# Designs tried in a protein design run: peptides against a protein of PDB entry 7UQJ. Part 283

Target 1, 160 residues: chain A of PDB entry 7UQJ
Amino acid sequence: PELYQNFNITPPRGVLFHGPPGTGKTLMARALAASCSSDERKITFFMRKGADILSKWVGEAERQLRLLFEEAKKHQPSIIFFDEIDGLAPVRSSKQEQIHASIVSTLLALMDGMDNRGQVIVIGATNRPDAVDPALRRPGRFDREFYFPLPDVKARFKIL

## One batch from the design tools (peptide; made by RFdiffusion4, then SolubleMPNN)

Design b2_p26_3_s3 (from b2_p26_3, 15 letters changed)
Fold by OpenDDE base, seed 4:
Structure b2_p26_3_s3 (fold): chain B 160 residues (1-160), chain C 160 residues (1-160), chain D 160 residues (1-160), chain A 26 residues (1-26)
Amino acid sequence: as target 1 above (160 residues)
Amino acid sequence: as target 1 above (160 residues)
Amino acid sequence: as target 1 above (160 residues)
Amino acid sequence: KEELEELIKEGKAIPLEYEDEDLVLP
């Protein structure tokens, strides 16, 4: 959180956490949310899983995304964390194209519709960054990416 | 694993990690695997997701479970981590009973077939402990359970 | 990183990650470093272990700290991550007082000497926050602290 | 550049600079 202020870097609207399963992406997102919350300025953390959004009817999934972004905007400053975002926004070449296309388009529009002054950050987590629609990985959306490696065997010995 | 040997504590055969999404269950399992791995005694960590095992044909899913336990036995000391184990072993009352029953029975048999002297620990993670087949939550299987709470608001402020 | 800019929160100079072993402190620091690096603005990540700095002669340890901060300043924007910082900066009441006092004093001076406009962030990780010299935990140094809980005390007692 | 490459080789610094390669945090 602090690094970007010190650097006068325009904060990305969206952050993609990627890496092998169990590398701590979800824990990181929660820790980031917690790290930005002070006693003076509480951050609201919204978490959704990509598959759980898709388990709803397409029109209801879109409505749930809109409601989520509206709630995040209402409870600013806020973080929206999408776990398994590749489940929500798969690459368009998957044989399930038609069901996901509207949901992906809704998510794109919601991310683009975030005012640059909005205190809403979107974090996406995936084990398959290449399975996320490339349109989401563009500037103004998930324009920063964070790889979570497996702790190398040597790093395993150093975590212990 | 090493902690239990050092304490002369009979290691549980299976450990169920449960709690809300993003409470660090998978990271904890990896950290435990790492913590038990010394330079002298490396622990092999196997990870599978419950849904990924089910995506295979029933007979192939059973074969994959058997192979996983054989590999874990071959590479002792080892940890088998099942993420989203409620996906693999749902409560028997679910309308998908027939597809899961053989896989659940195979997992039960594999956990029961682990010799008490084997250096293989099974860790299951779920957000829904009550959605896991109660037969897996019995002594000699997932007989120890660990609740991963959401960091309390005060702990959130302390994580930041 | 991003969250602090969006919130107009003055970034701390130093961040203390604390919590039990294997709670992902090192992973978090690395992911934060990665998170702040964009294609447009690369961040240099320096990592040191407290014990590795102390394994050198006191005067060489102090020189290594000075060189590390100089290198971090030269390669701005940068992160300095101290793993096991309690090894580097123990509480002054420990029987190893004389060897650590000069190193602690050097680290204090280096953290105080960071210009508020410097694009250098210091992250310390420890399993023992109370074993870190309280002088390091003051505003302008490690003035933000991040607790990495183990899954709940009740969960821990069931692991064990 | 050379000092940074040495630090990277020593595992003391991680170049967050790689544009195209997934930042495989080692």
Scores: peptide ipSAE 0.000, ipTM 0.246, DockQ to the pose 0.046
Fold by OpenDDE base, seed 1:
Structure b2_p26_3_s3 (fold): chain B 160 residues (1-160), chain C 160 residues (1-160), chain D 160 residues (1-160), chain A 26 residues (1-26)
Amino acid sequence: as target 1 above (160 residues)
Amino acid sequence: as target 1 above (160 residues)
Amino acid sequence: as target 1 above (160 residues)
Amino acid sequence: KEELEELIKEGKAIPLEYEDEDLVLP
């Protein structure tokens, strides 16, 4: 919340972290959550794996997403982190269309229903941004994308 | 290699990174690979997911593990990173014993067969170290364990 | 900048990342730079090593620091990341006092000269916060410090 | 509070209750 207010930028409803596996997307999300939490202003960090939502909640995944966003809204300021979001909202290919379509539509509606004044940030992490439904990458959803490059060799020797 | 030589510590055959999801275990592994790679001495980084080895290579998982360790040995110095290693070598529960037992036994044999003179480091990452077969956590295998705590909150508030 | 304005906190001119080698300080800095960059508002990320500034620019290090801060100011919003900042601004020991004193004084003046309205964040990373000149750790400079703990002590030695 | 504690127990939510400046980045 506060980061975006400072730049007079409309806080994105969603931030897409993308990059090769192990580039620290999940760590960054936790670390952003940590960095936004003070003794006075604790950020509640919600984490879900895209594949877990699909596999554990077959048929209730939409309800679980709604509950997650409601809970995040109740516990503002909050971060919802979707790890492996490409597993939750894959690009629609003809054969798995219906179950994915309902979950994607629900996630879209939940992201669209977040008030820009809400202190809920959604972070999606993926290794394959092109495997995420392009509808999620539109303005008012995951409208900010962050590439996590592989840590360059020379950059790390300098930390050690 | 040089880091272990400097400490006169026998290089561990295996290192277990454990901690909550998104504590940067995978990032650290890549980081260490990068930080141990110089212009003169590039470390080859092999990454596999435990669940992918089980799901993609049903029946050939043992052979794929052997090939991975051979390839890592050919490309020394190297790091083999197993992400979600608890998915590869779960603690034996009665219902899935046989398929897991063979893969675990193969991984044990491969880790035991790594010469201490080899510049192959195995890093296993897990969110659940207790879900990893205790046989893997013995000396000469993943005999080194690394807790990745959640990034502390105050530490991030000052960045932000 | 944005993060600090949202907290109604005077944006620190500088943030000190400290902690043992390979705790991801540089990665965090890059990832913060990434996380603050949108399609509309790209953050320019400047990275310098403290030792490189001293070694490459003997006699012009002050000028190079000034140019770096000017360039960062021109490309706002920006992050200046000093990796190994203890190499740039060591605590004064008797034998190297004069050359380090001028560079430290220049860095102090540059950090002091940054308007709180400026969208330039300075991140210093060090493995040795106590080796950084305490003058840099004062309010209006690196007034926020972040400890990057070792992933549990046994946990680093096994990677290394 | 109870729902949040349950989410924490499930590893679904992380209480960002860190008093100390310790950012563990690997």
Scores: peptide ipSAE 0.000, ipTM 0.311, DockQ to the pose 0.082; fails the geometry check
Fold by OpenDDE base, seed 3:
Structure b2_p26_3_s3 (fold): chain B 160 residues (1-160), chain C 160 residues (1-160), chain D 160 residues (1-160), chain A 26 residues (1-26)
Amino acid sequence: as target 1 above (160 residues)
Amino acid sequence: as target 1 above (160 residues)
Amino acid sequence: as target 1 above (160 residues)
Amino acid sequence: KEELEELIKEGKAIPLEYEDEDLVLP
């Protein structure tokens, strides 16, 4: 508590993990879930892959998203992790991806409908943050972004 | 070579990393590449996603696999990492996945065609080892398997 | 805040990430740095490899440690990550490692000299926690330890 | 409890159990 109090870290509703593939975005999400659970407070971790939601749930992707958020809310505290969220929530401006506009709109509505006091955290992982709909990256949605560099990047991460 | 000679470790041609999503399979592959790389001996790390090879390279997936193995051989020592190899190399017996049989056959031939003296390692990662063609899991191909359990999160991340 | 308030997590001065190589210790440290960073509060992440400090900075390792801690204090909030800290901070009882006793003593003094109210977190990563000087693992130093198991150790990565 | 067990069985949710001892990451 005190660290986060000292850091004035408001828990984001949504966190975007972005960076090259195999920089451990998914592992981090699991480890964060793991870190946030305790004997007294088990966290329910929900994992979905963006491309899998679209491919496996043709015509039901919106319903599956709603059910996922309902289950996450029912099993609070919970983490919803979307791996490859750029596959689920492509940029609306892409003429070729307009078929996904309803799914993106459903995800936006679900993130906006989360009570700020809810113990549901949404983590999106992508290799291409610019391929994610900018509406998802707004305050109250994925309002925090974490860059996962390649391990060889000597750079002083002033992490975003 | 010398590291493996010192450990009496016969280098497998292929290693299957299997376990639930986000157990660090891709990260492990990168960490292995990094740990085996020295100032004197840089390892070239090739990453491909199985589903991306099929979706992006319709009709050219076999050629792209051949080029990948040629590039890996040219840039020895090298690691070829296939993320989600179950997407690339589905079980041949699945009637629905016969379209992939040629790609699987090409991957089999490429793995069989690797000279044992080559410094090319193939790592496949999957969430479903049983969805991978059993022919890929035979000696001389992915003949070593590494299970990546979920973090046995017995341990409270009191994250900072 | 509320999620983390409910965890009563006192920020440790030092956290030891220990476990086999490639279990994501370094990645976890980076992503913790990322997770603690916000638009309003950027965390400065310092990464050093223990063996690199000893090998690259012969005779200056102590000075480099002091400079690192000074820079971290200057750029608060900050994380100092020591990868392979067992290479930097060997067990004092090992007759062969007495040359490192001064470096370990400097690191001990630097960790003890951190004000508890300072926003400097030290993360050490090791493959061999028993090879780390026990003095570093005491309260007020690396007083929290996080084991990073191998995903199911049946996979002795006989790394290629 | 039963619904959580069903979600676990379906692979849709992973329960994270915590004991008081030091963190075991994978």
Scores: peptide ipSAE 0.000, ipTM 0.336, DockQ to the pose 0.065; fails the geometry check

Design b2_p26_3_s3 (from b2_p26_3, 15 letters changed)
Fold by OpenDDE base, seed 5:
Structure b2_p26_3_s3 (fold): chain B 160 residues (1-160), chain C 160 residues (1-160), chain D 160 residues (1-160), chain A 26 residues (1-26)
Amino acid sequence: as target 1 above (160 residues)
Amino acid sequence: as target 1 above (160 residues)
Amino acid sequence: as target 1 above (160 residues)
Amino acid sequence: KEELEELIKEGKAIPLEYEDEDLVLP
C-alpha cells in the first residue's frame, strides 16, 4: 500500500497468486503484508481459506465476505488474503453453479465496490488459476497475477 | 543433503514444519528440495496432502503411503513432503481412532523402517503440531521441529 | 516486470526482502524471476550473495557490481538478486566504514543510474534490514520493502 | 543468445523459462 502511494501508483485492487501447491503463495502474501507494515503504518492482514468460507451456508458465506471487506476497510491499510481462492470462487460453469454463483457475485461486487483510493489489497492464492472464475481475473479485480513456480524448476534452471 | 554431508550430520529422518496457515512451510519444504538438488544430485520431491491420503479408503491410504515410501527409496535422494500432516496423522485419542490408527501406525512403521543411511527425508507440515500424534514427534521420526512464525512477530522482534 | 508494464506502472528499481533466515526470501526472489519469465519473455536472473561480493578485494567488488548491472542492463528484462545484502551494504556507521562505504556508494550510484524505464529490478534479501544502509532504503533504490516473516503470526491474527 | 548461454554456463545468470504464457508479477 504505502509503496504504491509513495509512487503515486494506484495499487491493484486484487492480486492473484497462482502456482503449484507449496510454492510460497501464502508466504509471499504474508511477506507483502509485513513489508507494507512500517513501524508507523501497521497493515491489517486478513486471511481466509476459500474452503472455510464455502463450508458455511451460502448466505453466511456472503455475509462473512461482506464483514471481511468492511473490517478490511475499517482497518485500512489492509490486505485480504484468500488462500485456495479456487475453492471460494470456482468457475461459474461448475455443476455446483447456483451455490457458488452468489458467493462469486458477492466477491465480484465487493472488489468492484472497493474505492481505488482505498488502502485495501486483495490477494487470492490458488493452485489452479483456470479454476478461478474468469470474471475475478478482469481489470479492477484480480487484474494482476503472480505465478509462483516450483523451486525445483529454479534448481533445474541452475542445472541446465 | 549436501549440507548434511558437508557437516557429517546424519540428516533427520523426519522434520516437522509447524506454524500457522500460510506461513511458508510448504514453500520451505520445496525450497529445501530445490536447494538440496545440485547439478550432480537431483532430489526427487514427493508431495502429498494429508487430507488427500485420508480421502482414500483406509487400506488404500496405507498402500499409497507404502508406495510413496518405496518410490522415494527408489528415487533417492528424495524428500517426502506431507502437507497438512495433522490431517493424516491426528492424535490417537481422537474419536476417529480406528480409521486413523492404522494410517498412523503405517506411517510410524514406514518412518521407523527407513534406514538412517537412506537419503530419504520426510517433511511434515502442520498448522497444529499438538494435533499430530506424539508418536510421530519421537526420535527417529519427526525428531526435528521447525517453527514457522509469522511476519508481524518479526517486526515486533525488531522493536523488542 | 511484465506486470508493471501491463499496468503502465514503473517497476521499482529495488525491492528489499527482509525477514529471518529461512523465510523464503531467496526462494521468492527466484520465484518472482520465474513468474516474470513468460514463454515470450525470458527474464535474466542474476543472483549474488553479499558475502561473496565482499570476499573480493574492495575495488574488485565495485567492478563486479558494475559488471553485474551492465550485464543486467544488456540482458533486460532482468532481476538482480542480492542475497544477504546486509553483508554487502552494511550501515555506514559500522566500524568497517571505509571499506564498505565505497561498495555502498557504488551500489547507490548504480541504483540511481538505472533508468526507471529499464527493465532491471534489484531485489535485496536481508535478515537484518536495519543493518542495511538507510540510503539504500530511500525512494529510487530499495524503496519497496518486503518483509518475509517467519510464517507463524497469521494464524494468531485469525484467532484474535 | 550466446552471451546469455555463456552467463548461464558461468552460473551468473539463470534462464527462467516458463511454459505458461500468463506469468505476471506484483
Scores: peptide ipSAE 0.000, ipTM 0.302, DockQ to the pose 0.046; fails the geometry check

Design b2_p26_3_s4 (from b2_p26_3, 16 letters changed)
Fold by OpenDDE base, seed 4:
Structure b2_p26_3_s4 (fold): chain B 160 residues (1-160), chain C 160 residues (1-160), chain D 160 residues (1-160), chain A 26 residues (1-26)
Amino acid sequence: as target 1 above (160 residues)
Amino acid sequence: as target 1 above (160 residues)
Amino acid sequence: as target 1 above (160 residues)
Amino acid sequence: MEELKELIERGEAIPLTYTDDSLVRP
């Protein structure tokens, strides 16, 4: 309540974690899941890798995304974490465009179909935010972005 | 030399991190890279995914591996982290055997070509150690394995 | 608002992130900082390591802590992240007891001096929550703890 | 293994110089 209340920040439906490889975006998503869980309110954490959904579920990736969001809704409050989300929803540039476009459209529809009152948070992690389809970075989807800078020993981290 | 000399630890040429998805293998590799770096001695961390080397570098994956190891040698001390290494060097079973066999043979040769005195550590992460080509798990390659168990709520994690 | 609102979680003055090394506690603190930052409201993120404050600021660690909290107050909303907080505030056990005791007392006083309405969050990360001075783990200080388990694919995280 | 545990426990998040993937131009 108060952290976000004090900041008057509407909860993101989707949070994009981006930064250099090794900056621990995956761990961040898990720690958020943990931090939001209490003895009174357990959060269910669902993890998927973008590339795994494409590679392991060729032709069924859309169904797997739908099932993932259904399971997340059944087990509210929940977090869906997509590691390497740029692998699931790349900017349209290569001959695999048709399969990627369908999966992206499914993910967009699933994120848009989350009620504003839903206790499901989606966290995407990428090393390349600009490689994520811009449609996912719009309000109501991955509408909040978190830059994970490299730790500099002396750096005042300004999160821009 | 000195980091591993200071610890009297014979540097592993290769370390295999294995365990269920999400057990923090990638983060451990990064934490090790970080822990081994100091203000006096920065460690260069190179990260690649097994599947990305196959998918992004079709026909040049061998060259990319060679370049990666050359860059790691130039920037010693360094860590090369292969996430999802089972995607790069699967056990020989499918029609993709020829391309995988060539990439595996290149990785084997590169690991064997690292002098015992080299300040280059290779870390491989997998969810399926048995899906990694057994040739990579031999002495002088991924000769040390670390199992990342699921945290049991009560578990004293004994790293075996 | 809504994530913490939906969870009815009063904002912690201090959040202790604990779990095995490489579970991404540091990364979690940064993502929280970023998640709370928007184009409309930038959060200032301050990072320090427990061991660095002791080693780099021998005899001035207390002053550095005071300055850190003052800077965090000036740049509200802000997050102060202490990585390896057990290095800053260990349980009293070794001949370094006197210096550690003074630094711990300073950190305690600084955390107690944060008004409930202050937009400053303190996040501590440790691999060993039991190595953190119990005085820091009391209400109004690090009064919320988040266990960072190694991720299981299907795990319902019970935070104890 | 124990030494690796100690290295991990010491948690020094030291600045990793990440080589940007952009340097590997074909």
Scores: peptide ipSAE 0.007, ipTM 0.174, DockQ to the pose 0.029; fails the geometry check
Fold by OpenDDE base, seed 2:
Structure b2_p26_3_s4 (fold): chain B 160 residues (1-160), chain C 160 residues (1-160), chain D 160 residues (1-160), chain A 26 residues (1-26)
Amino acid sequence: as target 1 above (160 residues)
Amino acid sequence: as target 1 above (160 residues)
Amino acid sequence: as target 1 above (160 residues)
Amino acid sequence: MEELKELIERGEAIPLTYTDDSLVRP
């Protein structure tokens, strides 16, 4: 909210952080949460791992997503951070399990149902942007993507 | 402290984290604070921005530094993290304001006055190690330096 | 290596970074690699995700682990960072696939085969320390554990 | 990106660890 207000930007409904593992995507999401939290406006940070929603809540993952978005809405301003969102929303294919298809559909509906005026930002982090359902990367969903490159392997870390 | 005690090491009085912006220096300091706090030994993490000490406390910056070190000593084991320490301790030059020279002198004295047995670690982070007064980089002060290189300049962050 | 040499410590063969997702474990590992690389002593940083070794290399995961350790040994001083090591070395159970049991056994053997004088540090990061095989948490393996707490509002950083 | 860079540069955008904002904020 404040980050985007300070930017005079309509906060994207969703921001996709993508890049190799350990590029600081989760860091950036938390940092955004902390930087957007003022003394007067504490941002509530909700973190979920995409694969954990599928594995822990077989059959309830949709309900857990709904509850997460409701809780985030209740605690506005808020950031919902999906770590490994590729685990939650794999690319739609004819081979996709019905469970995954349903969860993706629910996440799409939840993101579409967020008012643009909502102080809820959704950040998805992935190491595999191509493994994320393209439907999530459309305008009004994860419509902003940030590539987090690896620190160059050649980036000579010098201890002085 | 515990990292250093578990390691049977005299903790350096100061550690300088340097490297380009966004290289994770502040994160590393926080994670070191996290990774030095045990169940039995909570490390108190003090964070100050170098430029903020100069700008907010014109004429009191020395007192604030003293208070910070006293508070860190009272809450041992502790980490004092100076973000943008180049703003606090610019290189001594004939053009340096007397105020900055006095603050640098005070910081030097405070670091020299820390008992090597003190469970206070000072971490300075800078994007410009050459802008830090060389007197701070001497043994018994910031005697360990860690360069945080950029993630490869060639890894173009693409905002999509 | 240098962090531990400068500390006059026998580098642990392995360090376990554990804590909730996004606590900066991967960033800490990278920044440790950064902070251990001098101009004269570049630390080679090897990063692998535990689950990726299992999923990409079904039947070759052991060979890939061996190659990783050989490459790390060839490029000493080096850090091997296993992100999500719980995905590579899940707790041994009667329900564990033979492949996983074999990979865990291989990792144990590789860690045991590292000379304590070796300039190879292994860092495992996990969000679920209890999901890591207890055999990996024994002396001479991941014998040092660092808890990266969530930024709880009551920031209790605890190292184990 | 520039603003995220500025936040990172300001140190405002780095916090993985919620230190009690009361200790971090002056």
Scores: peptide ipSAE 0.005, ipTM 0.183, DockQ to the pose 0.035; fails the geometry check
Fold by OpenDDE base, seed 1:
Structure b2_p26_3_s4 (fold): chain B 160 residues (1-160), chain C 160 residues (1-160), chain D 160 residues (1-160), chain A 26 residues (1-26)
Amino acid sequence: as target 1 above (160 residues)
Amino acid sequence: as target 1 above (160 residues)
Amino acid sequence: as target 1 above (160 residues)
Amino acid sequence: MEELKELIERGEAIPLTYTDDSLVRP
């Protein structure tokens, strides 16, 4: 049975975890992946830091995002976790606008291109949800948001 | 079989993890939850930060605590982990006395109201055990304490 | 079947996780421990903080290290995780040289004394790999290093 | 499996074969 069918939940393409530092967003994403894994059905968890995709892969960030999504699809069921996603897809500000716009556009296209039947969940975590490009927070992308006042089981069951 | 029966251990109602910052109290609580989970018997882990219950839920902190314990009971076997519990139940000081007294009283009542047969463990973590209300550290509440000079397996097996 | 034989991997005696603060080194070490645990084969996870072994056990640090490794061997398969291992085995600097040299020598001897058939993995985490004594980073000790730009699945499978 | 091993090595993937709910703080 598919991950999503078991819970009668329309699979979110993307889930945004937001809340203050230390609220365990990264930790919840990991607990979700763990709990969706069984002996028969191991979930593959991919973790990226938004700022690292921008800074380490200057000029290859788009390619690295594509490869990440391809790898996640190949190893489905999978979770892609973007920690500090506000570093990957900051709100469009004038000065770094072009490079950010390309990466954001690539991420948008990758999320939009996910088949609803794909067992790939994208989780973004941020301490600053308002610093994330609103385009990512639309239906078909990070369309579910969880405020982590505290990491909580209810957040888990909304994602599962 | 019940979580506790498997180990021939009287279930602690509450366990206090205390020790210096960075000793991995939060992390041990989570490792415990994970290791008690099996494919057939998934433990539900609830995490709260003490200060967040006080600050975010001003006027609803008691209700949020009740809901937390109800949810934990509904999803048993469960662990409720209070990180920085000294922020939730500080020692009674005169000026914030009334609000703190109500939250502490609610937490005490919730812990006292747990049936010994319930598969709900409460773990509190603090860097300042002396800043936790002594009423919480009595039998039937946080009646087991683990000093984390370092998180260690011996501590785990004392809780399990 | 032995933990290592299942993957046709020569068990690392030690794995060094290094990278900036907050990259999830501690989290990965625990993810590894959890994922190597099954119902039939629970891994015992030991966690220590390097600086705490030095500071709390002044004059007993060597004994505490020996006891830690003995306990890990007794409860194998096991992981010993040293968080902030640069605090345990700093590069030899002149002033604290003798005490550090003894603790480092003990840790070296313990790692060298691990039978390759032992199901004990040592994981060291540091934000400052260059602050770790190079003697620990040699073959038969922390001979595998993982840079955590981010905690990632590939690091896990190199350790497993 | 090799590709997945490489992702772990680069810090890009975490296999969450945790037993459930080990919310380990990074």
Scores: peptide ipSAE 0.007, ipTM 0.164, DockQ to the pose 0.062; fails the geometry check

